# Designs tried in a protein design run: peptides against a protein of PDB entry 6FBK. Part 4

Target 1, 90 residues: chain A of PDB entry 6FBK
Amino acid sequence: EDTGVRVELAEEDHGRKSTIALRLWVEDPKKLKGKPKDNGAIEFTFDLEKETPDEVAQEMIESGFFHESDVKIVAKSIRDRVALIQWRRE

## One batch from the design tools (peptide; made by RFdiffusion4, then SolubleMPNN)

Design b1_p9_1_s3 (from b1_p9_1, 5 letters changed)
Fold by OpenDDE base, seed 1:
Structure b1_p9_1_s3 (fold): chain B 90 residues (1-90), chain A 9 residues (1-9)
Amino acid sequence: as target 1 above (90 residues)
Amino acid sequence: MKKFIVTPL
């Protein structure tokens, strides 16, 4: 499913660390229920062993990047990219 | 809180 939210590696992943650097931005705002206040690329680290897409998405909501009604779509975007990265590491 | 850095598209 196209969430309208893009998530990419912010730096090359050499599979050496449990953390990865990600960049997330809205590609199609019509896919979201709320309207983001800003439309920049959000860079953050993601700990593959300790963090979950849902928790990180919730933190983005708390930080004011997205409306609470879009937490699941944001989480899915992160989850899908993280899964892809993990599959490529194996 | 988790650190988020915003950059222009």
Scores: peptide ipSAE 0.773, ipTM 0.952, DockQ to the pose 0.817
Fold by OpenDDE base, seed 5:
Structure b1_p9_1_s3 (fold): chain B 90 residues (1-90), chain A 9 residues (1-9)
Amino acid sequence: as target 1 above (90 residues)
Amino acid sequence: MKKFIVTPL
């Protein structure tokens, strides 16, 4: 499923730390219910042991990047990318 | 509060 939101590694992952750097941006705004605030890529760290895609997505909404109606789309985008990264580490 | 940095595409 194409969420319209793209998530990629912001820096090389050597598979050593529990923290990774991610970059998230809207590739297809038509997939979102609301209108995103910024048009740039959002860079952030993600702790594989302490954080969850849903909580991080919620913080993005609280920061004003996305409308609350799109929290699940954003969370799914993060979750899917994190899963791929973890699979590569194995 | 989590830090988010916006960069141009």
Scores: peptide ipSAE 0.774, ipTM 0.951, DockQ to the pose 0.792
Fold by OpenDDE base, seed 4:
Structure b1_p9_1_s3 (fold): chain B 90 residues (1-90), chain A 9 residues (1-9)
Amino acid sequence: as target 1 above (90 residues)
Amino acid sequence: MKKFIVTPL
């Protein structure tokens, strides 16, 4: 499923740390119910052991990056990328 | 609070 939200590694992952650096941005705004406040790339760390895509997405909503109605689509975009990264680490 | 850094596309 194409969420319209793209998530990529912001830094090369050597598989040594429990944290990864991610960059997230809107590629297709038509897939979102709300209009993003800012059209930039959001860079953040993600702790593979302590954080969840849903909680991080909620924090992005609270920070004003996305509309409340788009929390699940944002969370899915993060989850899908994190899964790919973890699969590559194994 | 989680830190988010925004840069222009």
Scores: peptide ipSAE 0.772, ipTM 0.951, DockQ to the pose 0.830
Fold by OpenDDE base, seed 2:
Structure b1_p9_1_s3 (fold): chain B 90 residues (1-90), chain A 9 residues (1-9)
Amino acid sequence: as target 1 above (90 residues)
Amino acid sequence: MKKFIVTPL
């Protein structure tokens, strides 16, 4: 399912650290219920062992990047990319 | 608070 939100590695992943660098941006705003505050790429770290996509998405909401109604879409975008990264690490 | 850095596309 295309969430309209793209998440990519911001740095090369050598599979050595539990922390990865991600970059997130909106490709199709029509997929979101609310309207994102910014139209830039959001860079952040993600701890594979300590953080969850839902919690990080919630923090983005609290920071004002997205509307609360889109928390699940944002979380899914992060989750899907993280899953791919973890699968590739195997 | 988690740090988010926004840059232009």
Scores: peptide ipSAE 0.774, ipTM 0.952, DockQ to the pose 0.809

Design b1_p9_1_s4 (from b1_p9_1, 5 letters changed)
Fold by OpenDDE base, seed 5:
Structure b1_p9_1_s4 (fold): chain B 90 residues (1-90), chain A 9 residues (1-9)
Amino acid sequence: as target 1 above (90 residues)
Amino acid sequence: RKVFRVTPL
């Protein structure tokens, strides 16, 4: 499903660490209910063992990147990419 | 607190 939010690896993943570097940006703002504050790409690390897409998305909202009404769509975009990366590691 | 860095597209 196209969430309008793009998430990609910010660094090459060698499958050795429990953390990965991600880059997230809005590709289609019409799919969001709110209006994002920033226009660039958000870079961050994601701990595959300690963090969850929902909690990270919530932290992005608290930081002012997205409106609270879009927490689930942002979380889904992260979740879908993380799942793909984990499948590739196997 | 989680750190987020914004970069131009």
Scores: peptide ipSAE 0.819, ipTM 0.960, DockQ to the pose 0.770
Fold by OpenDDE base, seed 1:
Structure b1_p9_1_s4 (fold): chain B 90 residues (1-90), chain A 9 residues (1-9)
Amino acid sequence: as target 1 above (90 residues)
Amino acid sequence: RKVFRVTPL
């Protein structure tokens, strides 16, 4: 499913670290219930062993990037990309 | 607090 939120690697992943650098941005704002505050890409690190998509998404909401009603769609976009990266590491 | 950096598209 297309969440309208795109997540990509901000750095090349060599599969050696437990952390990855990600870049997240809104590609289709019509998929979101709220109006994103900023235009641009959100860059952040993601610890594959310690962090979860839901917790990171919640922190983005608390930081004001997205409306609270969009936490699940944001979490899904992160989860889907992380899963893809994990599969490529195998 | 987790750090988020915004970069122009």
Scores: peptide ipSAE 0.818, ipTM 0.960, DockQ to the pose 0.797
Fold by OpenDDE base, seed 3:
Structure b1_p9_1_s4 (fold): chain B 90 residues (1-90), chain A 9 residues (1-9)
Amino acid sequence: as target 1 above (90 residues)
Amino acid sequence: RKVFRVTPL
């Protein structure tokens, strides 16, 4: 499913660390219920062992990047990319 | 608190 939110690796992944660097931005704002405050890309680290897409998405909401009604679509975007990265590591 | 950095597209 196309969430309208894109998530990519911010640096090359050699599959050696439990943390990855990600970059997230909105490609299709029509897919979101709220209007994001920023038009840039959000860069952050993601700990594959300790963090979850839902918790990271919730922290983005608390930081004011997205409306609370869009937490699940943001979480799904992160989850789908993380899953893809994990599959490629196998 | 988790750190988020905003960069231009």
Scores: peptide ipSAE 0.819, ipTM 0.961, DockQ to the pose 0.761
Fold by OpenDDE base, seed 4:
Structure b1_p9_1_s4 (fold): chain B 90 residues (1-90), chain A 9 residues (1-9)
Amino acid sequence: as target 1 above (90 residues)
Amino acid sequence: RKVFRVTPL
């Protein structure tokens, strides 16, 4: 399902580190229940071994980027991209 | 706490 939230690698992944650099932004705000604070791209690292999409999404809400009602859609966006990246590493 | 950097689209 298209979440309306885009997540891409912020830098090329060579599959050597347990961490990856991601960039996340809203592509279709109509898919969100709330109105995001900003319309910029959020850049962050994601530790494939220690972090989870749900926990990172929750931290984004706590930081004020998204409304709490959209935590699951944000988490799904991250999860889907992370899965693709991990599949490409194999 | 996790660090997030915001950049213009």
Scores: peptide ipSAE 0.818, ipTM 0.960, DockQ to the pose 0.810

Design b1_p9_2_s1 (from b1_p9_2, 5 letters changed)
Fold by OpenDDE base, seed 2:
Structure b1_p9_2_s1 (fold): chain B 90 residues (1-90), chain A 9 residues (1-9)
Amino acid sequence: as target 1 above (90 residues)
Amino acid sequence: MKREFKVIR
């Protein structure tokens, strides 16, 4: 399912470290229940061993990037990219 | 600690 939220690596992944830099942005705001407060891309570090997409999404909500009703769609977008990165590391 | 988010426009 296309969430309308895109997540990509903000750096080259050499598969050597547990932390990765990600970039997240909204491509299709119509798929969100709320209105995103920024049209820019959000860059952040994600620890593949210690962090979860859900908690990071919650932190984005708390920071005011998205409406609380969209936490799950944001989390899914992060999860899908993280899973792909992990699969490619195998 | 609050997570650091960098906005790129």
Scores: peptide ipSAE 0.745, ipTM 0.923, DockQ to the pose 0.828
Fold by OpenDDE base, seed 5:
Structure b1_p9_2_s1 (fold): chain B 90 residues (1-90), chain A 9 residues (1-9)
Amino acid sequence: as target 1 above (90 residues)
Amino acid sequence: MKREFKVIR
């Protein structure tokens, strides 16, 4: 399903590090229940071995980027992109 | 530690 949230690599992935840089932004705000705080992209690091999409999404809510009701849709967007990155590394 | 988020406009 299209979450309306897009996640892409913010750097080239050479498959050597467990940590990657990601960029996340809202492409279709109608898919979210709340209104996002900013219309910009959010850049962050993600450790493929230690971190989870749900934890990162919750931290985005705590930082005020998204409403609590949208935590699962944000987490799904991160999870889907991370899965694609992992599949490309194999 | 708080996670760092960078906003790109």
Scores: peptide ipSAE 0.746, ipTM 0.923, DockQ to the pose 0.826
Fold by OpenDDE base, seed 3:
Structure b1_p9_2_s1 (fold): chain B 90 residues (1-90), chain A 9 residues (1-9)
Amino acid sequence: as target 1 above (90 residues)
Amino acid sequence: MKREFKVIR
């Protein structure tokens, strides 16, 4: 399902390291309950072995990027991209 | 430690 939030690799994935660079931005603000404060993309690192999409989404909310009511939609967008990256590595 | 987020506009 389309979350209205897009997540992509910010670097080429050679499948050799557990840490990857991701870029996240709002593509369809109508899917969010809160109003996005910024139209920019957010870049961050994600450890495929140690971190979870839900924890990262919580940290984004704590940083003020999204409303608390949108934590699950943000987490889902990260999870879906991470799953695709992992499937491509198999 | 707080996660670092880089905003690109």
Scores: peptide ipSAE 0.745, ipTM 0.923, DockQ to the pose 0.823
Fold by OpenDDE base, seed 1:
Structure b1_p9_2_s1 (fold): chain B 90 residues (1-90), chain A 9 residues (1-9)
Amino acid sequence: as target 1 above (90 residues)
Amino acid sequence: MKREFKVIR
């Protein structure tokens, strides 16, 4: 499902680290319930073994990037990209 | 802990 939120690797993944750098931005704001404050990209690290997309999405809301009503759509966007990265490592 | 977010504009 197209969330309107894009997540990509911010660095090349050599499959050697449990932590990866991700870049997240809104491609289609009409898919969101709230209005994002920024039109830029957000770069962050994600630990594939320890962290969850839902926790990271919640931290983005708390930081003011997205409205609380969009936590699940943001989390899904991260989850879907993380799954692809993990599948590629297998 | 506060997560660090880097904004790219």
Scores: peptide ipSAE 0.744, ipTM 0.923, DockQ to the pose 0.836

Design b1_p9_2_s3 (from b1_p9_2, 4 letters changed)
Fold by OpenDDE base, seed 4:
Formats: C-alpha cells, sequence, structure tokens
Structure b1_p9_2_s3 (fold): chain B 90 residues (1-90), chain A 9 residues (1-9)
C-alpha cells in the first residue's frame, strides 16, 4: 500500500557493505495522521544486519520529524524500500 | 548513541 512516504537510496548500492545511505521524504501528507515537522528530505544510514525499520521510525518520531501516530506508516515505508534493496542484492 | 539525521530542504 502507498504510504505517502518515499524512501530512496542516497547512494549507489554495490552490495558490498551492510550499511546503506537512505533518503526519506513525504510525497503525500494526506496519508499521514499528523503533520510532519517540515517538508525536507531526511538522510540517514541504515545497517541492514543490525537495525530495523521500526527502530529507525521510532527514532525519527523521538527526533520530532513525525507524529507518534505515524510511526507505523514511516516504518513501513522504510521496510518496503529495505526489502527491495535486499531483493536486488540476490 | 543517537542516530544522525541530516535534513535537506
Amino acid sequence: as target 1 above (90 residues)
Amino acid sequence: MKRTFRVTR
């Protein structure tokens, strides 16, 4: 399902390291229950072996980027992109 | 440690 939140690689993935650079931003704010802090893109690293989308999403909420009610939709957007990246690495 | 987030507007 379309979360209204877009997540993309911020760098080319050569499949050599477990850490990847991601960029996340809101494409459709109507999909969110709350209003995001700003309309910018959030860049961060993600460890494919050690970290989880839910933990990263929670950290974004704690940092004030999104309302707590949107933690799951943010996590899903990250999860979907991460899964795609991992599938491409096969 | 807290995660580093970089915001680009």
Scores: peptide ipSAE 0.695, ipTM 0.907, DockQ to the pose 0.845
Fold by OpenDDE base, seed 2:
Structure b1_p9_2_s3 (fold): chain B 90 residues (1-90), chain A 9 residues (1-9)
Amino acid sequence: as target 1 above (90 residues)
Amino acid sequence: MKRTFRVTR
């Protein structure tokens, strides 16, 4: 599913550490129920062992980047990228 | 601690 939210590595992943740098931005705002706070790219670190996409998405909502109704779509976007990264590490 | 988010345009 195309969430309209893009998530990419903000750094090269050598598979050596559990934390990765990610960049997230909205490519298609029409896919969201609410309007995003910013049209820029959000950079953040994600711990593959300790954190969850849902948790990070919730924190983005709390920070005001997205409407609460879009927490799941944001979480999915992060989850999909994280899964891909983990698969590539195998 | 609150998560740090950096916005770049």
Scores: peptide ipSAE 0.694, ipTM 0.907, DockQ to the pose 0.820
Fold by OpenDDE base, seed 5:
Structure b1_p9_2_s3 (fold): chain B 90 residues (1-90), chain A 9 residues (1-9)
Amino acid sequence: as target 1 above (90 residues)
Amino acid sequence: MKRTFRVTR
């Protein structure tokens, strides 16, 4: 499912660390219920062993990047990318 | 600690 939110690796993944650098941005704003704070890409680290997409998405909302009503769509975007990265590591 | 987010354009 196309969430309208893109998530990509912000660095090369050699599969050695549990932490990865990600970049997230809105590609199709009409897929979101609220208006995003910025039109740029958000860069952040994600610990594959300790963190969850839902927690990160909630933190983005607390920071004002997205409206509360869009927490699940943002979390899904992160989850889907993380899953792909994990599959590539195996 | 608060998570760090960096915005780039």
Scores: peptide ipSAE 0.696, ipTM 0.907, DockQ to the pose 0.822
Fold by OpenDDE base, seed 1:
Structure b1_p9_2_s3 (fold): chain B 90 residues (1-90), chain A 9 residues (1-9)
Amino acid sequence: as target 1 above (90 residues)
Amino acid sequence: MKRTFRVTR
């Protein structure tokens, strides 16, 4: 499903470390219930072994990037990209 | 500890 939110690697993944750099931005704001505060790309690190997409998404809401009602959409976007990265590492 | 988010344009 197209969430309207894009998540990409912010660095080349060599598959050697559990922490990766990600970049997240809104591609189609009409698919979100709330209005994002910024139109830029959000860069952050994600620990493949210790963190979850839901927790990171909640932290983004708490930081003011998205409306609370969009936490699951944001989490799904992160989850989908993380899964793809992990599959490519196998 | 608060997570660091960097916004780029």
Scores: peptide ipSAE 0.693, ipTM 0.907, DockQ to the pose 0.816

Design b1_p9_3_s1 (from b1_p9_3, 5 letters changed)
Fold by OpenDDE base, seed 3:
Structure b1_p9_3_s1 (fold): chain B 90 residues (1-90), chain A 9 residues (1-9)
Amino acid sequence: as target 1 above (90 residues)
Amino acid sequence: MKKFIVLPL
């Protein structure tokens, strides 16, 4: 399922650290219920052992990047990318 | 609060 939200590694992953750098941006705003305030890429770290996609997505909402109704679609985009990264590490 | 950096595309 294409969420319209893209998430990519912001650095090369050598599979050594529990933290990774990610970039997230909107490719298809029509798939979101709200209109994002910014059109830039959001760069952030993600701790594979301590953080969850849902909580990180919620923090993005609280920071004003997305409407609260889009928390699940944002969380899904993060979850899907994190899963791919973890699968490649194995 | 988690740090988010906005970069122009």
Scores: peptide ipSAE 0.769, ipTM 0.951, DockQ to the pose 0.951
Fold by OpenDDE base, seed 1:
Structure b1_p9_3_s1 (fold): chain B 90 residues (1-90), chain A 9 residues (1-9)
Amino acid sequence: as target 1 above (90 residues)
Amino acid sequence: MKKFIVLPL
């Protein structure tokens, strides 16, 4: 499903590290319940072994990027991209 | 806290 939130690699993934750099931004704000305070691309690292999409999404909300009502949609967008990256590594 | 960097679109 199209969450309206896009997540892409911020660097080329050679499959060598357990951490990856990601970039996340809103493509369709109508799919979010809250109104994002900023409309930039959020760049961050994601540890494939230690972090979870839900926890990272929660941290984004605590940082003020998204409304708490959108935690699951943000988490899903991260999860879907991470899964794709992992599938390409294997 | 996790570090987030905001880049303009």
Scores: peptide ipSAE 0.768, ipTM 0.950, DockQ to the pose 0.956
Fold by OpenDDE base, seed 2:
Structure b1_p9_3_s1 (fold): chain B 90 residues (1-90), chain A 9 residues (1-9)
Amino acid sequence: as target 1 above (90 residues)
Amino acid sequence: MKKFIVLPL
């Protein structure tokens, strides 16, 4: 489903590294329970072997980007994009 | 702590 949160690759993925660069931003804030802190694209690296969408989403909340009630929707957005990237690598 | 960089849209 549409989470209202968009996640895209911030770089070309050649399938060589375990880490990827991602950009995440809110397209539809009405889909979130809380109000996001910033109106920008959050750029970050994601380690496909060591990190999980849930843990990264939690770190974003701890950093103040999102309300704790939206951890699952943020995690889902990351998870869905990561899954697509991994599927395309196969 | 994980580094997050905010870029303007």
Scores: peptide ipSAE 0.771, ipTM 0.951, DockQ to the pose 0.952
Fold by OpenDDE base, seed 4:
Structure b1_p9_3_s1 (fold): chain B 90 residues (1-90), chain A 9 residues (1-9)
Amino acid sequence: as target 1 above (90 residues)
Amino acid sequence: MKKFIVLPL
């Protein structure tokens, strides 16, 4: 499923630490119900052991980046990328 | 609070 939200590594992942640097931005705003506040890339760390895509997505909404109705689409975007990164580490 | 850095596209 194309969420219209892209998530990529912000730096090379050597698979040595539990945290990764991610960059998230909107490629297709038509996929979102609300209008994103910023037209930039959001850079953040993600702790593979302690954090969840849903909680991080919620924090982004609380920070004003996305509308509340888009929490699940944002969370899915993060989850899908994290899954790929974890797969590459194996 | 989690830190988010916004970079221009």
Scores: peptide ipSAE 0.767, ipTM 0.950, DockQ to the pose 0.958

Design b1_p9_3_s3 (from b1_p9_3, 3 letters changed)
Fold by OpenDDE base, seed 5:
Structure b1_p9_3_s3 (fold): chain B 90 residues (1-90), chain A 9 residues (1-9)
Amino acid sequence: as target 1 above (90 residues)
Amino acid sequence: KRKFVVTPL
């Protein structure tokens, strides 16, 4: 499913660390219910062992990047990319 | 508090 939100690795993943650097941005704002605060790429670290996409998405909303109504679509975007990264590590 | 860094597209 195309969420309209794109998530990519912000650094090369050698598969050794539990943390990865991600970059997230809105590719299609029409897929969101609210209007994003910023139109840049958001970079952040994600701990594959300790953190969840839902928690990170909530923190993005608390920071004002997205409306609360879009928490699930943002979380899904992160989750889908994380899954791909984990599959490539195996 | 999580650190978020925003860069232009």
Scores: peptide ipSAE 0.797, ipTM 0.954, DockQ to the pose 0.934
Fold by OpenDDE base, seed 2:
Structure b1_p9_3_s3 (fold): chain B 90 residues (1-90), chain A 9 residues (1-9)
Amino acid sequence: as target 1 above (90 residues)
Amino acid sequence: KRKFVVTPL
């Protein structure tokens, strides 16, 4: 399902590190319940071994990027990209 | 706090 939130690698992944740089932005705000405070690309590091999409999404909410009601859709967007990255590493 | 860097699209 299209979350309206896009997540891409911010750097080339050589499959060597457990940490990756991601870039996240809203492509379709209509798919979100709340209104994002900004429409820029959010770049952040994600540890494939220690962190979870839900936790990172919660931190984005706490930072004010998204409304709390959209935590699951944001988490899903991160999870889907992370899963894809993991699959490609195999 | 987690570092988030925001840039224009």
Scores: peptide ipSAE 0.797, ipTM 0.955, DockQ to the pose 0.928
Fold by OpenDDE base, seed 4:
Parts: C-alpha cells; sequence; structure tokens
Structure b1_p9_3_s3 (fold): chain B 90 residues (1-90), chain A 9 residues (1-9)
C-alpha cells in the first residue's frame, strides 16, 4: 500500500556495510492523519542488523517530525524500503 | 539520540 511517505537511499549501496543512509519525505500528506512539522527530506542512517523501522519511526515522532498517530505508516515506509534494499543485496 | 538531517525538497 502507498503510505504517502517516500524513502530512498541517500547514497549508493554497495552491499558491504550493515549501515545504510536513507532519505525520507512526505509525498502525499493526505495519507497522513497528522500534519508533518516540516516538508523536507529527513536523512538518517539505518543499521540493517541492529535497528527496526518501528523504533526509527518512534524516534522521528519524538523529534517532532510526525504525529504519533502516523508512527505505523512511517515505520511501514521505512520497512518497505529496507526490505527492497535487502532483496537487491541478495 | 538519533541524528536527523533535514534538507529542503
Amino acid sequence: as target 1 above (90 residues)
Amino acid sequence: KRKFVVTPL
């Protein structure tokens, strides 16, 4: 399902590190229950071995980027991209 | 805490 939140690699992935750089932004704000604070691209690192999309999404809410009601769709957006990246690594 | 870097679209 289209979450309205886009997540892309912020750098080329050569499949060598467990850590990747991601960029996340709102593409369709109507799919969010709350109104995001900023309309910019959020860049962050994600450890494929140690971190979870849900926990990262929670941290984004804590940082004020999204409403708490949108934690699940943000997490899903990250999860979907991470899964795709992992599939491409295989 | 996690570092987030925000840039304009």
Scores: peptide ipSAE 0.797, ipTM 0.954, DockQ to the pose 0.939
Fold by OpenDDE base, seed 1:
Structure b1_p9_3_s3 (fold): chain B 90 residues (1-90), chain A 9 residues (1-9)
Amino acid sequence: as target 1 above (90 residues)
Amino acid sequence: KRKFVVTPL
């Protein structure tokens, strides 16, 4: 489903590194329960082998980017993109 | 702490 949160690669993925650069931003704020603090694109690295979308989402909440009630929707947006990236690596 | 870099849309 459409989470209203968009996640894209911030760099070209050659499929060799376990770490990827991602960019995340709100495309449809109506799908969020809370109001995001920022209106920009959040860039961060994600380790495909060591990190989880839920933990990264939690860190975004702790940093104040999103309301705690939206942790699952943020995590899902990251998870969906990560899964797609891993699928393309096959 | 995780590094987050915010850029304008």
Scores: peptide ipSAE 0.796, ipTM 0.954, DockQ to the pose 0.933

Design b1_p9_4_s1 (from b1_p9_4, 3 letters changed)
Fold by OpenDDE base, seed 4:
Structure b1_p9_4_s1 (fold): chain B 90 residues (1-90), chain A 9 residues (1-9)
Amino acid sequence: as target 1 above (90 residues)
Amino acid sequence: RRTFRVTPL
């Protein structure tokens, strides 16, 4: 499913660290139920061993970037990218 | 606790 939210690596992944740098932004706002706070790219680190997409998405909501009704779609966008990165590390 | 850096598109 196309969430309308893009997530990309903010740095090249050499497959050596448990943490990765990600960049997230809205590509198609009509797929969201609420209106995002801003239309910039959100950069953050993600620990592949300790963190979950759902928890990070919740933290984005708490920070005011997205409406609470969009937590699941944000989490999915992160999950899908993280899964792809994990698969490429094999 | 989470830190976010926002940059314009």
Scores: peptide ipSAE 0.795, ipTM 0.954, DockQ to the pose 0.929
Fold by OpenDDE base, seed 1:
Structure b1_p9_4_s1 (fold): chain B 90 residues (1-90), chain A 9 residues (1-9)
Amino acid sequence: as target 1 above (90 residues)
Amino acid sequence: RRTFRVTPL
């Protein structure tokens, strides 16, 4: 359940927009198979209606943030946070 | 293309 990758809201969510600002960073690198290139927080927007965690994770891989073998763990981290945000909106 | 901004922890 603990992916070692943390995802948090980068802004306060009032539940009015379909787009949210997220911040993602590695908290426990031992959970990843590859070695992340940067040790910072990645900020990005996520459209709750149009985008998927898997596609965003893949884009992060293509951008060189993570190894391809960690795409699923990154996607899960985003998915889990997005689900939590959506649950809180209800 | 998606925009990613990296900031120090």
Scores: peptide ipSAE 0.795, ipTM 0.954, DockQ to the pose 0.935
Fold by OpenDDE base, seed 5:
Structure b1_p9_4_s1 (fold): chain B 90 residues (1-90), chain A 9 residues (1-9)
Amino acid sequence: as target 1 above (90 residues)
Amino acid sequence: RRTFRVTPL
């Protein structure tokens, strides 16, 4: 499903580290219930072994990037991308 | 504390 939020690798993944660099931005703001604070790309690291998309999404809310009502849509966008990355590592 | 870096599109 198209969440309106896009997530891509911010660096080349060699499949050797448990940590990856991601870039997240809003492509379709009308898919969100709230108005995002920024209109840029948010870059961050994600530990495939220790972290969860829901926890990272919540931290983005706490940082003021998104409204609380959009935490699940943000988490889903991260989860979907992470799943694809893990598939490519097989 | 998580670090977020914002860059223009």
Scores: peptide ipSAE 0.796, ipTM 0.954, DockQ to the pose 0.933
Fold by OpenDDE base, seed 2:
Structure b1_p9_4_s1 (fold): chain B 90 residues (1-90), chain A 9 residues (1-9)
Amino acid sequence: as target 1 above (90 residues)
Amino acid sequence: RRTFRVTPL
């Protein structure tokens, strides 16, 4: 399902590190219940072994990027990209 | 605290 939130690798993944660099931005704000704070791309690192999409999404909300009502949709967008990256690493 | 960097699209 299209979450309206795009997540891509911010760097080439060689499958060597547990940490990856991601870039996240809103493609379709109509998919969100709240209004995003910014309209730019959010860059951050994600540890494939230690972190979860839900925790990272919550941190984004605490930072004011998204409304609390959109935590699950943001987490899903991250999860979907992470899963794809993991599958490609196999 | 997690670091987030915002850049223009």
Scores: peptide ipSAE 0.796, ipTM 0.954, DockQ to the pose 0.929

